# Designs tried in a protein design run: peptides against a protein of PDB entry 6FRK. Part 13

Target 1, 411 residues: chain A of PDB entry 6FRK
Amino acid sequence: NEEVLNAMLKEVCTALLEADVNIKLVKQLRENVKSAIDLEEMASGLNKRKMIQHAVFKELVKLVDPGVKAWTPTKGKQNVIMFVGLQGSGKTTTCSKLAYYYQRKGWKTCLICADTFRAGAFDQLKQNATKARIPFYGSYTEMDPVIIASEGVEKFKNENFEIIIVDTSGRHKQEDSLFEEMLQVANAIQPDNIVYVMDASIGQACEAQAKAFKDKVDVASVIVTKLDGHAKGGGALSAVAATKSPIIFIGTGEHIDDFEPFKTQPFISKLLGMGDIEGLIDKVNELKLDDNEALIEKLKHGQFTLRDMYEQFQNIMKMGPFSQILGMIPGFGTDFMSKGNEQESMARLKKLMTIMDSMNDQELDSTDGAKVFSKQPGRIQRVARGSGVSTRDVQELLTQYTKFAQMVKKM

## One batch from the design tools (peptide; aimed at target 1 M407)

Design b1_p10_8_s3 (made by RFdiffusion4, then SolubleMPNN; from b1_p10_8, 7 letters changed)
Fold by OpenDDE base, seed 2:
Formats: C-alpha cells, structure tokens, sequence
Structure b1_p10_8_s3 (fold): chain B 411 residues (1-411), chain A 10 residues (1-10)
C-alpha cells in the first residue's frame, strides 16, 4: 500500500515538474498529499486512487491561494496601480490589457510610461494606448522615471481618473539598480497596488524571479503572461508561493483582449489538463448566442450529453478564434493546438461532429453516453462505419466526452 | 500530460 502510494505520488511529482512547478513546491505538495491521505485513510476505507486525486487537486488549489484577498479598485476613487517585472515578461503589454479591461468595464482608465531605460518604451505604450483609445502620459526627454511617474499620476489624479496604471522599467536581469528605481517610483507615487508581471515560459526560474521582486518591493498582486504558449502554468504556483500574493489576471495571447481574471479552480483544472469549463461557460455567455442559455442551464445542473457537446462545437465554430476556446475544452489541451493551425483545429472539430452525426438520439441524448457505448460495443463499430472513421476515433471522442461530462458533474 | 497521469491514477 505505501509502495503503491509512493509510486503514484512519484508519477504526480514528475508531471508537476514537467508542468514547471518548482521542485520545492512539488516536494511540499507530496508531503501534504501524503499527510492528507494518511488522515483520510484513518477516517475512511475509500478508494485510495480517488483520495490521491482529490488530495492532489486540493493541495494544488492551496498552492495557488496565498490566503490573501486580492486588491480590487474602488469605483469613483483614484486607484494607482504600479507594474513591475522583467523586460520581456509582457509587462508593458499587460499594462495595456489591464487598462483596456477596466475601460471596457466603464472605468476612467489611463496609462503612464515610466520606462526610461528601454528605447521606444513610450512609443510602444503610446501605440498600444492610442489603438485602445486609452489616455496616456510619458516623456521623450525626461530620464528620471520618478519625475515621469509623479507628474503623470498627479495629472491623471487632477483629471479624476479612476485607474492610473504606471509601467516601470524592466531589465534583462535582476539588477540592484532596477529594484532601487522601482522603490523610488513606488515611494513617490504611493501606489494602491503593485503588480508583478511574470512570464510563465521561464519555467523553474519563476520562483527565484518572483522572490527577488517580492524581497525588494511590496508586490501585492501577480499577473501571469504567455499561458497561450508551451508554458504549462506551473510557474504561477511558484509566483504565488514566492510573492504570497494572489494572481489577479492571466494573459492568454498577444491581443489586447487576450486577458482574463484569474480563477483558481479553472486554472488548476487546466493545469491538470482537465480543461476550463467555467471559462468556457463565461466565454459562451459573453458571446450572447441565443441558444446558449439552455446549454448553460444544463451545465449548471451537471447534465451534459453528446448532443450538448455537439451544440457546443457548433457554437465554437461560430465564435471564431478557436485557439482560446479549444484550450478550454477537456481533452483539447495543448496537444490539439500545438500540432495545427486554426484550420486544422476546425477540421478536427468538424470530424468530431461528423462522428456524432452518425450517432442515434439514444446515444446523443444520454447523460451517460459513454456507458451506452461501453455496454454495446457494436454501437462504436456502427458509428465508425457511418462516419467513415476508425473505432479508435470514436473511442477518443467518447473519452473526451467522458472527461467533459465528469467535470460538468463536479461543477 | 498531468491529466493522462491522473487518468492512469483513476
């Protein structure tokens, strides 16, 4: 029993390390999971596998929760938000994304470029801000970021801006001069929130970087960028652990709207490859597709059929940018997107729909469609022949459906 | 994937 547990925990630890989770956090998680199971084994003769899975999920959720409530801006007040982070972290882009997010929510939002170190920083911010119709401040001549930040904050305070975002200089390395500059800016403008922007693609370096920023400046929030890439998001756990600060938003692409509020449960589900059903539901709701209310209501009741999946694929096909939506569907993770362009992703969806077109109403409308097929394997062969696919392709579809339906039942 | 691992653990 202990050998089996240790083997399973070793596999989980390996996968977490491969997901860029820091080795210390993985070790701590292993110890916490073991302790949780030892406590639960004392309480219940339950299936050890389910206990391990639940314990792993629960401990991952705890690693992403710093136990600190995220700072939120106050409506009708002047909220100064200072951004800090390395050059190339996506900090400047994230300033624009956050400004645009609040502007779209009806906040009077502005941007300040206090990056005097990087040539063309102000031009880049100005371009992004102008494209988004966000008011901006900066200088081509002033070299002191403290002066620029102070003048810009004062200007926008006097103009009754509600969200005042200050972008600071990023550097390629952790340099003492960068941290001193950030402290001087922070002391001058007295920000209501300091946001550390972290690139998820830096993997195991996330902890050391996040810690170096937290040890020098009072980081109160984290934003994780480049989660659309090969980054498995495990670096986010390292950032939370190091900063003891909540992740408030994530960057999910290059576009100004590739930005979403952080949700712990969906993120862990996605990190585990379970998908993001809440984000899928939210995105489906945002698209105001008239037929979606009935689907969302079924999903809220833990009901999910192959027909509901088919309808959801039809909706996804109407929605455009497949990359973001497919990555939210369980079993359509990075492996579905990493191998193909948007057209291949559409072709895969169409193939799955064609498989479902060969299903009967009993198969499509069953709340346990996979069990209908498992009880009568001849159905798989019928559907495979009807759709011109392999029995394996039908089994893969049923596996994806089962994953999705299991998650919907947990909502 | 971590899912495939969790699924093998399921």
Amino acid sequence: as target 1 above (411 residues)
Amino acid sequence: SLLELLEKLM
Scores: peptide ipSAE 0.006, ipTM 0.396, DockQ to the pose 0.021
OpenDDE base, seeds 1, 3, 4, 5: peptide ipSAE 0.000, 0.000, 0.006, 0.000; ipTM 0.400, 0.439, 0.356, 0.388; seed 4 fails the geometry check

Design b1_p10_8_s4 (made by RFdiffusion4, then SolubleMPNN; from b1_p10_8, 7 letters changed)
Fold by OpenDDE base, seed 5:
Structure b1_p10_8_s4 (fold): chain B 411 residues (1-411), chain A 10 residues (1-10)
Amino acid sequence: as target 1 above (411 residues)
Amino acid sequence: SLLELLNKLM
């Protein structure tokens, strides 16, 4: 039993390392999981795999929770939010996304460009802000970021702005001069929150970078960007561990709407490749689609049919932007998006629906649709001919369905 | 992938 446990834990550790989780955190998680597993309960014939998965999930949830309540802006007050992070982290884009998020929630929001180091930083911020109709401040002539930040904060305070976002300079190399400049800006404007923006794609460098920022400025929040790419998000755990600060939002693409509040359970589920079923359910519920309650009840009962998958695909096609929603479906996230734009993803979804349109009610309404097809292989050939696709394309659909249905049964 | 591993663990 201990050898089987150690083998399974070795596999889990390998996958967490492949998900860009820091080697120290993986070691700590291994010991915590090993300590949380009752070997006697494992001996009783309980699903050892489900127990290890639950223990891993629970310990990952603890690693993403710093035990500190996230800062939230106060309505009717002037809340100054300073952004810090490396060049190329998506910091400037994330400032615009956060401003737009609060603007859509009915907050009076503005943006300040205190990035004097990067040529065209102010033009980029101005372009993003203008597209979103967000008020902005910056200078083409002032080179001191402290002056720009102070003047911009004072201006927007006097104009009774509720959310005042300050973007700072980012550099490719951690230079001491950059950290001194960030500290001078922070001291001058006295921000209510300092947000560290981290690129999820930097992998094992996340810990050292996040720590270097926390050691110089009082980082109180983290935003993780580029979670639409090949980044599995394991670097987010390193950022939380190093900053001791909660993740407040995630960036899930390049569009200004590709931004959402951080949810721990969906994020860990996605990190584990379990998809964001809960976040998918929440997004489906936000759309008030009439069939949502019936789908949620089926999901709660661990029932999922090919018809339920078809209805979800119809809903997804209505929901836009398609990239975010596919990234929430187990087995569609990384591999489905890695090869195509949103139009190719929509074309693939339409192809899957066309395959399902060639299925009969017995196939669509079976709680084990894959088993119906496995028992009678002639069904695969019929559906393939009916939909004008290969038998392989039907098998790929059934494989995706099986992965999703197995996950719903584990909810 | 972590999914393949979880599916192998599953």
Scores: peptide ipSAE 0.007, ipTM 0.421, DockQ to the pose 0.022
OpenDDE base, seeds 1, 2, 3, 4: peptide ipSAE 0.000, 0.005, 0.000, 0.005; ipTM 0.425, 0.356, 0.435, 0.337; seed 4 fails the geometry check

## One batch from the design tools (peptide; aimed at target 1 L326 T334 D335)

Design b1_p11_1 (made by RFdiffusion4)
Pose (drawn by RFdiffusion4):
Structure b1_p11_1 (pose): chain A 374 residues (1-38, 47-273, 303-411), chain P 11 residues (1-11)
Amino acid sequence: NEEVLNAMLKEVCTALLEADVNIKLVKQLRENVKSAIDNKRKMIQHAVFKELVKLVDPGVKAWTPTKGKQNVIMFVGLQGSGKTTTCSKLAYYYQRKGWKTCLICADTFRAGAFDQLKQNATKARIPFYGSYTEMDPVIIASEGVEKFKNENFEIIIVDTSGRHKQEDSLFEEMLQVANAIQPDNIVYVMDASIGQACEAQAKAFKDKVDVASVIVTKLDGHAKGGGALSAVAATKSPIIFIGTGEHIDDFEPFKTQPFISKLLGQFTLRDMYEQFQNIMKMGPFSQILGMIPGFGTDFMSKGNEQESMARLKKLMTIMDSMNDQELDSTDGAKVFSKQPGRIQRVARGSGVSTRDVQELLTQYTKFAQMVKKM
Amino acid sequence: PEIHELLQELS
């Protein structure tokens, strides 16, 4: 049985290593689902599913904008990850939700970058800012957020150039652009086909600049996006959106369950009964109930107080014979009144007859009356 | 007191 756990566990470790999941997290997840584990494919895959939900959970809720206030969003990520494409996908998302959204092109390096964001904004009917001539992105971002602030826009999305960590020049310039415009949220956009080099770049982005949200693009293809587990752990940020194509409407919020599945592949007879059950539990205590001075009108009249401390076990064989629908019903007496066929199966395996209940049903009706009167 | 009265009525 120790060999059936390991053959089926190394087959999921290969399923995650093929899904570009970091080898550090696969080796760690393997001994996490081995230590926490101490119709067969369900008792195994349910344990694997709960261990994955433990990893995709960063514990941090997403940054959401406030209507009536200026929200500046700054995009960061590697070269070619889809920042300019996801810039228009997000401005189009909120603009359709009713936000005064606008775009700013703070890329002064990439050829045809302002022309790219201009044509994406021209098509989606979204205001845009940038420059062919201005070579300083700190100047384009500052003079753009200033313009769209004096025009009272609620979503101001600043696009930046692609950068990698070994370029300290572009990492300083990213930090200065973030210090000039002071964004309310910084989004780390990552390609879904990224391999093992993801945790190092995503961590260096978190160190230089405060990354609070992560977007995974190019998920409409064969890439399952296992590199996102290493960006969530590095940036400490949840995934808010995913990209699912080249168009502006190929964009939707991140849901954890479908991504992990792809990455993996009035008084009743019942109340009359419980009140009795507690009066039998407090039943050997009936002599304490006759203690009150001037209140002892009677005690154990006609000896019938002894069988009121004997009827509740026989009535329990009825509850023992009851399932969770009858037991958890608001009116435990209405489930059997409509279907007196349930009065015969309660009588079979519990040894009580269907006759005994007629005297009980009268005793029930009287008890149900005096509680609604209570 | 009320439980004692209920027992009298049941008896």

Design b1_p11_1_s1 (made by RFdiffusion4, then SolubleMPNN; from b1_p11_1, 6 letters changed)
Fold by OpenDDE base, seed 1:
Structure b1_p11_1_s1 (fold): chain B 411 residues (1-411), chain A 11 residues (1-11)
Amino acid sequence: as target 1 above (411 residues)
Amino acid sequence: ELLLKLLEELS
């Protein structure tokens, strides 16, 4: 029993190391899991794998909990949020994502570019802010980040903004001059929250970087970026351990909507390759699919049309990279969607949508679309000609639709 | 659930 436990723990430790979990944390987790496993319960014929997995899950949940409540903005107040982090961490992009997140929730949000060190920083922020319709402040002529930050914060306070996000200069490495500048900015603007932005893709360097920031600046929150793949969540554990600060959000891609509140349980589930059904449901619900209620009501009545299928394909395309979505599904391993398979799957969806674009409203809105086509085979030929596909491709689409419509009737 | 099943059949 102890040999089996040690073998399974070795596999888990390997997977955690591959997930960029710090080696010291993996060692501590292994010891904690060994101490938490009741060997007597393992002897009773319980699924040993499930017990170990549960123990590992529980210990990982503790590692992402700093024991400190996350700062949250107060409605109707002026909340100044200062961003800090290295160049290339995704800090500037994350400022825009956070601003957009609060704006979509009905907060009066603005952005300040106090990055005078990077050429084009203000242009990048301005482009992102303009696309999202977020008010912004910065200078092309002022070189002192303290002056820019102070003037911008004062301006937006006077205009009664609720969320005032300040993007600061980064550097390629930790430098005393960077930390001095950050402290001067922080002292001038008196932020309500200091957010450290960390790139998860730097792996084992996350601990040393996060510690260097926490030792110099009063980091109160962490945002982890570049969580596009399941294999790179382990840096988040290092950030929490080093900063003793909660992760408040994660960046899951390049799009402005590829940003979500940090949830411990889904994150650890994803890190362990268990999938994230809750995050998938939340992402599906955050897609304000105007007709989600109408669709759910139709589905409850066992009604499913070709139009409903088309709308679901549009929704899938809006959810972002298909690899990220499938990775949220339990049992779809990260490797199943190589970058090649994602493009092929998206091309297949687009092809199916193009076939449906050649259908008429009677065909699209029929509760038995397949029967409409079976009764009048000339419709298949019309749709095939209209979409530039074979009659076989249209029949394959109708076969897929029939399978889905049968599943909906069983729900 | 339906979206998940749609995704599974597309993969």
Scores: peptide ipSAE 0.043, ipTM 0.602, DockQ to the pose 0.061
OpenDDE base, seeds 2, 3, 4, 5: peptide ipSAE 0.030, 0.037, 0.022, 0.034; ipTM 0.549, 0.570, 0.520, 0.541

Design b1_p11_1_s2 (made by RFdiffusion4, then SolubleMPNN; from b1_p11_1, 5 letters changed)
Fold by OpenDDE base, seed 3:
Structure b1_p11_1_s2 (fold): chain B 411 residues (1-411), chain A 11 residues (1-11)
Amino acid sequence: as target 1 above (411 residues)
Amino acid sequence: ELIKKLLLELS
């Protein structure tokens, strides 16, 4: 029994190291899991794998919880949020994502570019802010980030902004000059929250980077970026451990909407490859897909038409990045989340919808579904010509529809 | 559940 436990823990430790979890945290987790597992309960014929998975999950949940409540902005107050992080961490993009998130929630939000080091930083922020209709401040002439940050914060305070986000200069490496500049900016603007932005793709370097920032600046929140990539997000555990600060948001792509509040349980579930069914349900519910009741009623009667499938495809397209949705499904590995597969999957979905756009109401609303086309093959040829596709593509769509309709009848 | 099943078949 102990040998089996040690073998399974070795596999888990290997998988966590491959997920960019820091070796010290993996060692600690291994000992905590060993201490939490009763060997006698494992002998009683319980699913040993499930017990170990649950113990590992519970210990990972503790590792992402710093025991500190996340800072939240106060409504009707002027909340100054300072962003810190290295160049390439996604800091500037994340400032825009956070600003857009709060704006969509009905907060009076603005952006300040205090990055004087990177050529075109202000133009990039201005472009992102303008596209999102977010008010912004910066200078093309002032080179002191302290002056820009102070003037911008004062301006937006006087204009009664509720969320004032300050993007600061980054560097390619940890440099004392960067930390001194960040301290000078922080001292001048007196932020209510300092957000450290970390790239999840830097792997084992996450601990050292996060520690270097926390040792110099009073980081109170963490945002982890590039979780849409090959990064399994294990570096997030290192960031929490080093900063002793909660992860408040995650960046899950390049789009302004590829940004979500951090949820511990879904994140650990994804890290372990278990998927995120709860987050999928929450995201589906947040979309307020108003016609779900009519669909649920039809589904209860085992009726599923081509129109019902079309409406579901529209709903899937409204959910945003298909890669994020697939990554929430258990058993879809990180390789399915590759940027190439998302565009291909969305293009495939759009192609199927374009074929259905060439169908008539009798075909779309038929309870016989694909049998309407099998009884009258001339319909397939008409739809193929109307949509600019092959008759084979229409037959493939009808085959997929038939699989879905059979699956719905088994629900 | 339906969306999950649909996504599984699209993949």
Scores: peptide ipSAE 0.022, ipTM 0.517, DockQ to the pose 0.058
OpenDDE base, seeds 1, 2, 4, 5: peptide ipSAE 0.012, 0.011, 0.005, 0.008; ipTM 0.476, 0.463, 0.384, 0.439

Design b1_p11_1_s3 (made by RFdiffusion4, then SolubleMPNN; from b1_p11_1, 5 letters changed)
Fold by OpenDDE base, seed 1:
Structure b1_p11_1_s3 (fold): chain B 411 residues (1-411), chain A 11 residues (1-11)
Amino acid sequence: as target 1 above (411 residues)
Amino acid sequence: KLLLELLKELS
């Protein structure tokens, strides 16, 4: 029994190291899991794998919990949020994502660019802010980040903004001059929250980087970026361990909507390759599919049209990277869709939608769309010509639709 | 559930 436990723990430890979990944390987790497993319960014929998985899950949940309540903005108050982090961490992009997140929730949100070190920082922030219709402040002429931050915060306080996000300068490495600048900015604007932005893709370097920031700046929150690949969540554990600060959000892609509140249980489930069904359900619900209730009601009656299929394809395209969505499904490994396969799947989806764009309302809204085409084969030829595809491509689409319609009738 | 099956068939 102990040999089997040790073998299974070795596999788990290997998988956690491959997931960029810090080697010290993996060692401690192994010891904690060994101490938490009742060997007598393992002898009783219980699924040993499930017990170990549950024990590992429980210990990982503890590693993500700093024991400190996350700061949350107060409605109707002026909340100043200062961002800190290295250049290339995704800090500037994350400022825009956080601003957009609060704006969509009905907060009066603004952005300040206090990055005077990076050429084009203000132009990048301005472009992102303008696309999202977020008010912004910065300077092309002022070189002191303290002056820019102070003036911007004062302006937006006077205009009764509720969320005031300050993007600061980064550096390529930890430098004393960077931390001095951050402290001067923090002292001038008196932020309600300091957010450290960390790139998950740096792997084992996450601990040392997060520690360097926490030792110099009063980091109160962490945002982890570049979590588009499931294999790289382990750096988040290092950030929490080093900063003793909660992860408040994660960045999951390049789109402004590729940003979500941090949830411990889904994150650990995803890190272990168990999938994230809750995150998938939440992502489906966030799509605010105007007709989700109507679709659910149709599905309950075993009704499924080509239009319903088209709408589901649009929803899939809105959910973000297809690889990320599939990785939320239990049993779909993260490696199942290489970046090449994702582009091909999206191109295939767009092709199917283009074929359906050449269909008429009678064809799209029929509860038996395949039968409409089978009764009048001239419709297939019309749709094929209209969409610039073969009659075979239209028949393949109708075959796929028929498979889905049969699946709905069995639900 | 249906969305998941759609995703599986597209992969």
Scores: peptide ipSAE 0.033, ipTM 0.657, DockQ to the pose 0.064
OpenDDE base, seeds 2, 3, 4, 5: peptide ipSAE 0.030, 0.031, 0.022, 0.027; ipTM 0.642, 0.660, 0.621, 0.635

Design b1_p11_1_s4 (made by RFdiffusion4, then SolubleMPNN; from b1_p11_1, 4 letters changed)
Fold by OpenDDE base, seed 5:
Structure b1_p11_1_s4 (fold): chain B 411 residues (1-411), chain A 11 residues (1-11)
Amino acid sequence: as target 1 above (411 residues)
Amino acid sequence: VEIRNLLLELS
């Protein structure tokens, strides 16, 4: 029993390391999981795998929770939010996304470009802000970011802005002078919140980078970017551990709408390759679709049919930014998006729906649709002919359905 | 390898 547990934990640890989780955190997690598993319950014939998965999930949830309440802006006050992060972290784009998020929530929001180091930083911010109809401040002539930040904050305070976002110069690891400038800006504007923006693709370097920022300025929030790419998100755990600050938002693409409040359970589920079923349920609920309650009840009971998948695909096609939703569907996440643009992903989804349009009610309404097809291979050939696709395309659909249905049964 | 697939293969 202990040898089996140790083997399973070794493989989980390997997978977490491959997901860019810091080696120290993986070691600590292994010890915590070992301490949380009752070996006697594991011996009693309980599903050893489910116990380990639950224990790993629970310990990852704890690693994402810094035990501190996230800062929230106060309505009717002037809230100054300073952004810090490396060059290429997506900081400037994230400033615009956060500003747009608050603007859509009815906050009087503005942007300040205090990046004097990067040529065209102000033009980029101005373009993003103008497209989103967000008021902005910056200078083409002032080179001191402290002056720009101070003047911009004062201006927007006097104009009774509620959310004042300050973008700073992105830092390279080797520039102590730029870290000093960042501290001078923070001291001058006295921000209510300092947000560290981290690129999820940086992997094992996340801890050292996040620590370098926290050691220089009082980082109170983290935003993780580029979670739409090949980034497995394990670096986010390192950022929380190093900054002792909660993740408040995630960036899930290049569009201004590719931005969402951080949710712990969906994020850990995605990190574990479990998909984001909770986030899918939440998004389904946000759509106020008439059939949402029936679907949620089926999902809670571990029931999922090909018809339920078809209805989900119809809903996805209605939701707009298709990239975010596919990333939430188990088995569609990384591999489906990495190979094409949003239009190609939509075309693939339409193809899958066309295959399902050639299925009968017995096939669509079966709680084990894949087994119906496996028992009678002639059904695959009928559906393939009816939809004008190969038998392989139908088998790929059934494989995706099986992956999803197996996840729903584990909820 | 998805941590899930790894947890699946271990079972």
Scores: peptide ipSAE 0.019, ipTM 0.531, DockQ to the pose 0.018
OpenDDE base, seeds 1, 2, 3, 4: peptide ipSAE 0.027, 0.006, 0.000, 0.011; ipTM 0.475, 0.446, 0.336, 0.494; seed 1 fails the geometry check

Design b1_p11_2 (made by RFdiffusion4; failed a check: too like the target's own chain)
Pose (drawn by RFdiffusion4):
Structure b1_p11_2 (pose): chain A 374 residues (1-38, 47-273, 303-411), chain P 11 residues (1-11)
Amino acid sequence: NEEVLNAMLKEVCTALLEADVNIKLVKQLRENVKSAIDNKRKMIQHAVFKELVKLVDPGVKAWTPTKGKQNVIMFVGLQGSGKTTTCSKLAYYYQRKGWKTCLICADTFRAGAFDQLKQNATKARIPFYGSYTEMDPVIIASEGVEKFKNENFEIIIVDTSGRHKQEDSLFEEMLQVANAIQPDNIVYVMDASIGQACEAQAKAFKDKVDVASVIVTKLDGHAKGGGALSAVAATKSPIIFIGTGEHIDDFEPFKTQPFISKLLGQFTLRDMYEQFQNIMKMGPFSQILGMIPGFGTDFMSKGNEQESMARLKKLMTIMDSMNDQELDSTDGAKVFSKQPGRIQRVARGSGVSTRDVQELLTQYTKFAQMVKKM
Amino acid sequence: YTKFAQMVRKM
């Protein structure tokens, strides 16, 4: 049985290693689901599913904008990850939700970058800012957020150039662009086909600049996006959106369950009964209930007080014979009145007859009356 | 609990 756990466990470790999941997290997840584990494919895959939900959970809720206030969003990520494409996908998302959205092109390096964001914004009917001539992105971003602030826009999305960590020149310039415009949220856009080099770059981005949200693009293909577990752990940020194509409407919010599945592959007879059950539990205590001075009108009249401390076990073989629908019903007497066929199976395996209930049903009706009167 | 005890006595 120890060999059936390991053959089925190394087959999921290969399923995650092929899904570009970091080898550090596969080796760690393997001995996490081995230590926490101490119709067969369901008792195993349910334990694997709960261990994955533990990893995709960063514990941090997403940054959401406020209507009527200026929200500046700054995009960061590697070269070619889809920042300019996801810039227009997001401005189009909120603009359709009713936000005064606008775009700013703070890329002064990549050829045809302003022309790219201009044609994506021209098509989606979204205001845009940028420059062919301005070579300083700190100037383009500052003079754009200033312009769209004096025009009272609510979503101001600043696009930046692609950068990698070994370029300290572009990492300083990213920190200065973030210090000039002071963004309310910084989004780390990552390609879904990224391999093992993802945790190092995503961590260096978190160190130089404050990353609060992560977007995973190019998920409409074969890439399952296992590199996102290493950006969530590095940036401490949840995934808010995913990209699912080249167009502007190929964009939707991140849901954890489908991504993990792809990455993996009035008084009733029941109340009359419980009130009784507590009067029998407090039943050997009936002599305490006769204690009150001037209140002892009677005690154990006709000896019938002894069988009121004996009927509740026989009535419990009826409850033992009941399932969770009759037991958890608001009216435990209405489930059997409509279907007196349930009065025969309660009588069979519990040894009580269907006759005994007629005297109980009269005793029930009198009890049900005096509680609605209570 | 006293009134229920009285009703059980009368039964």

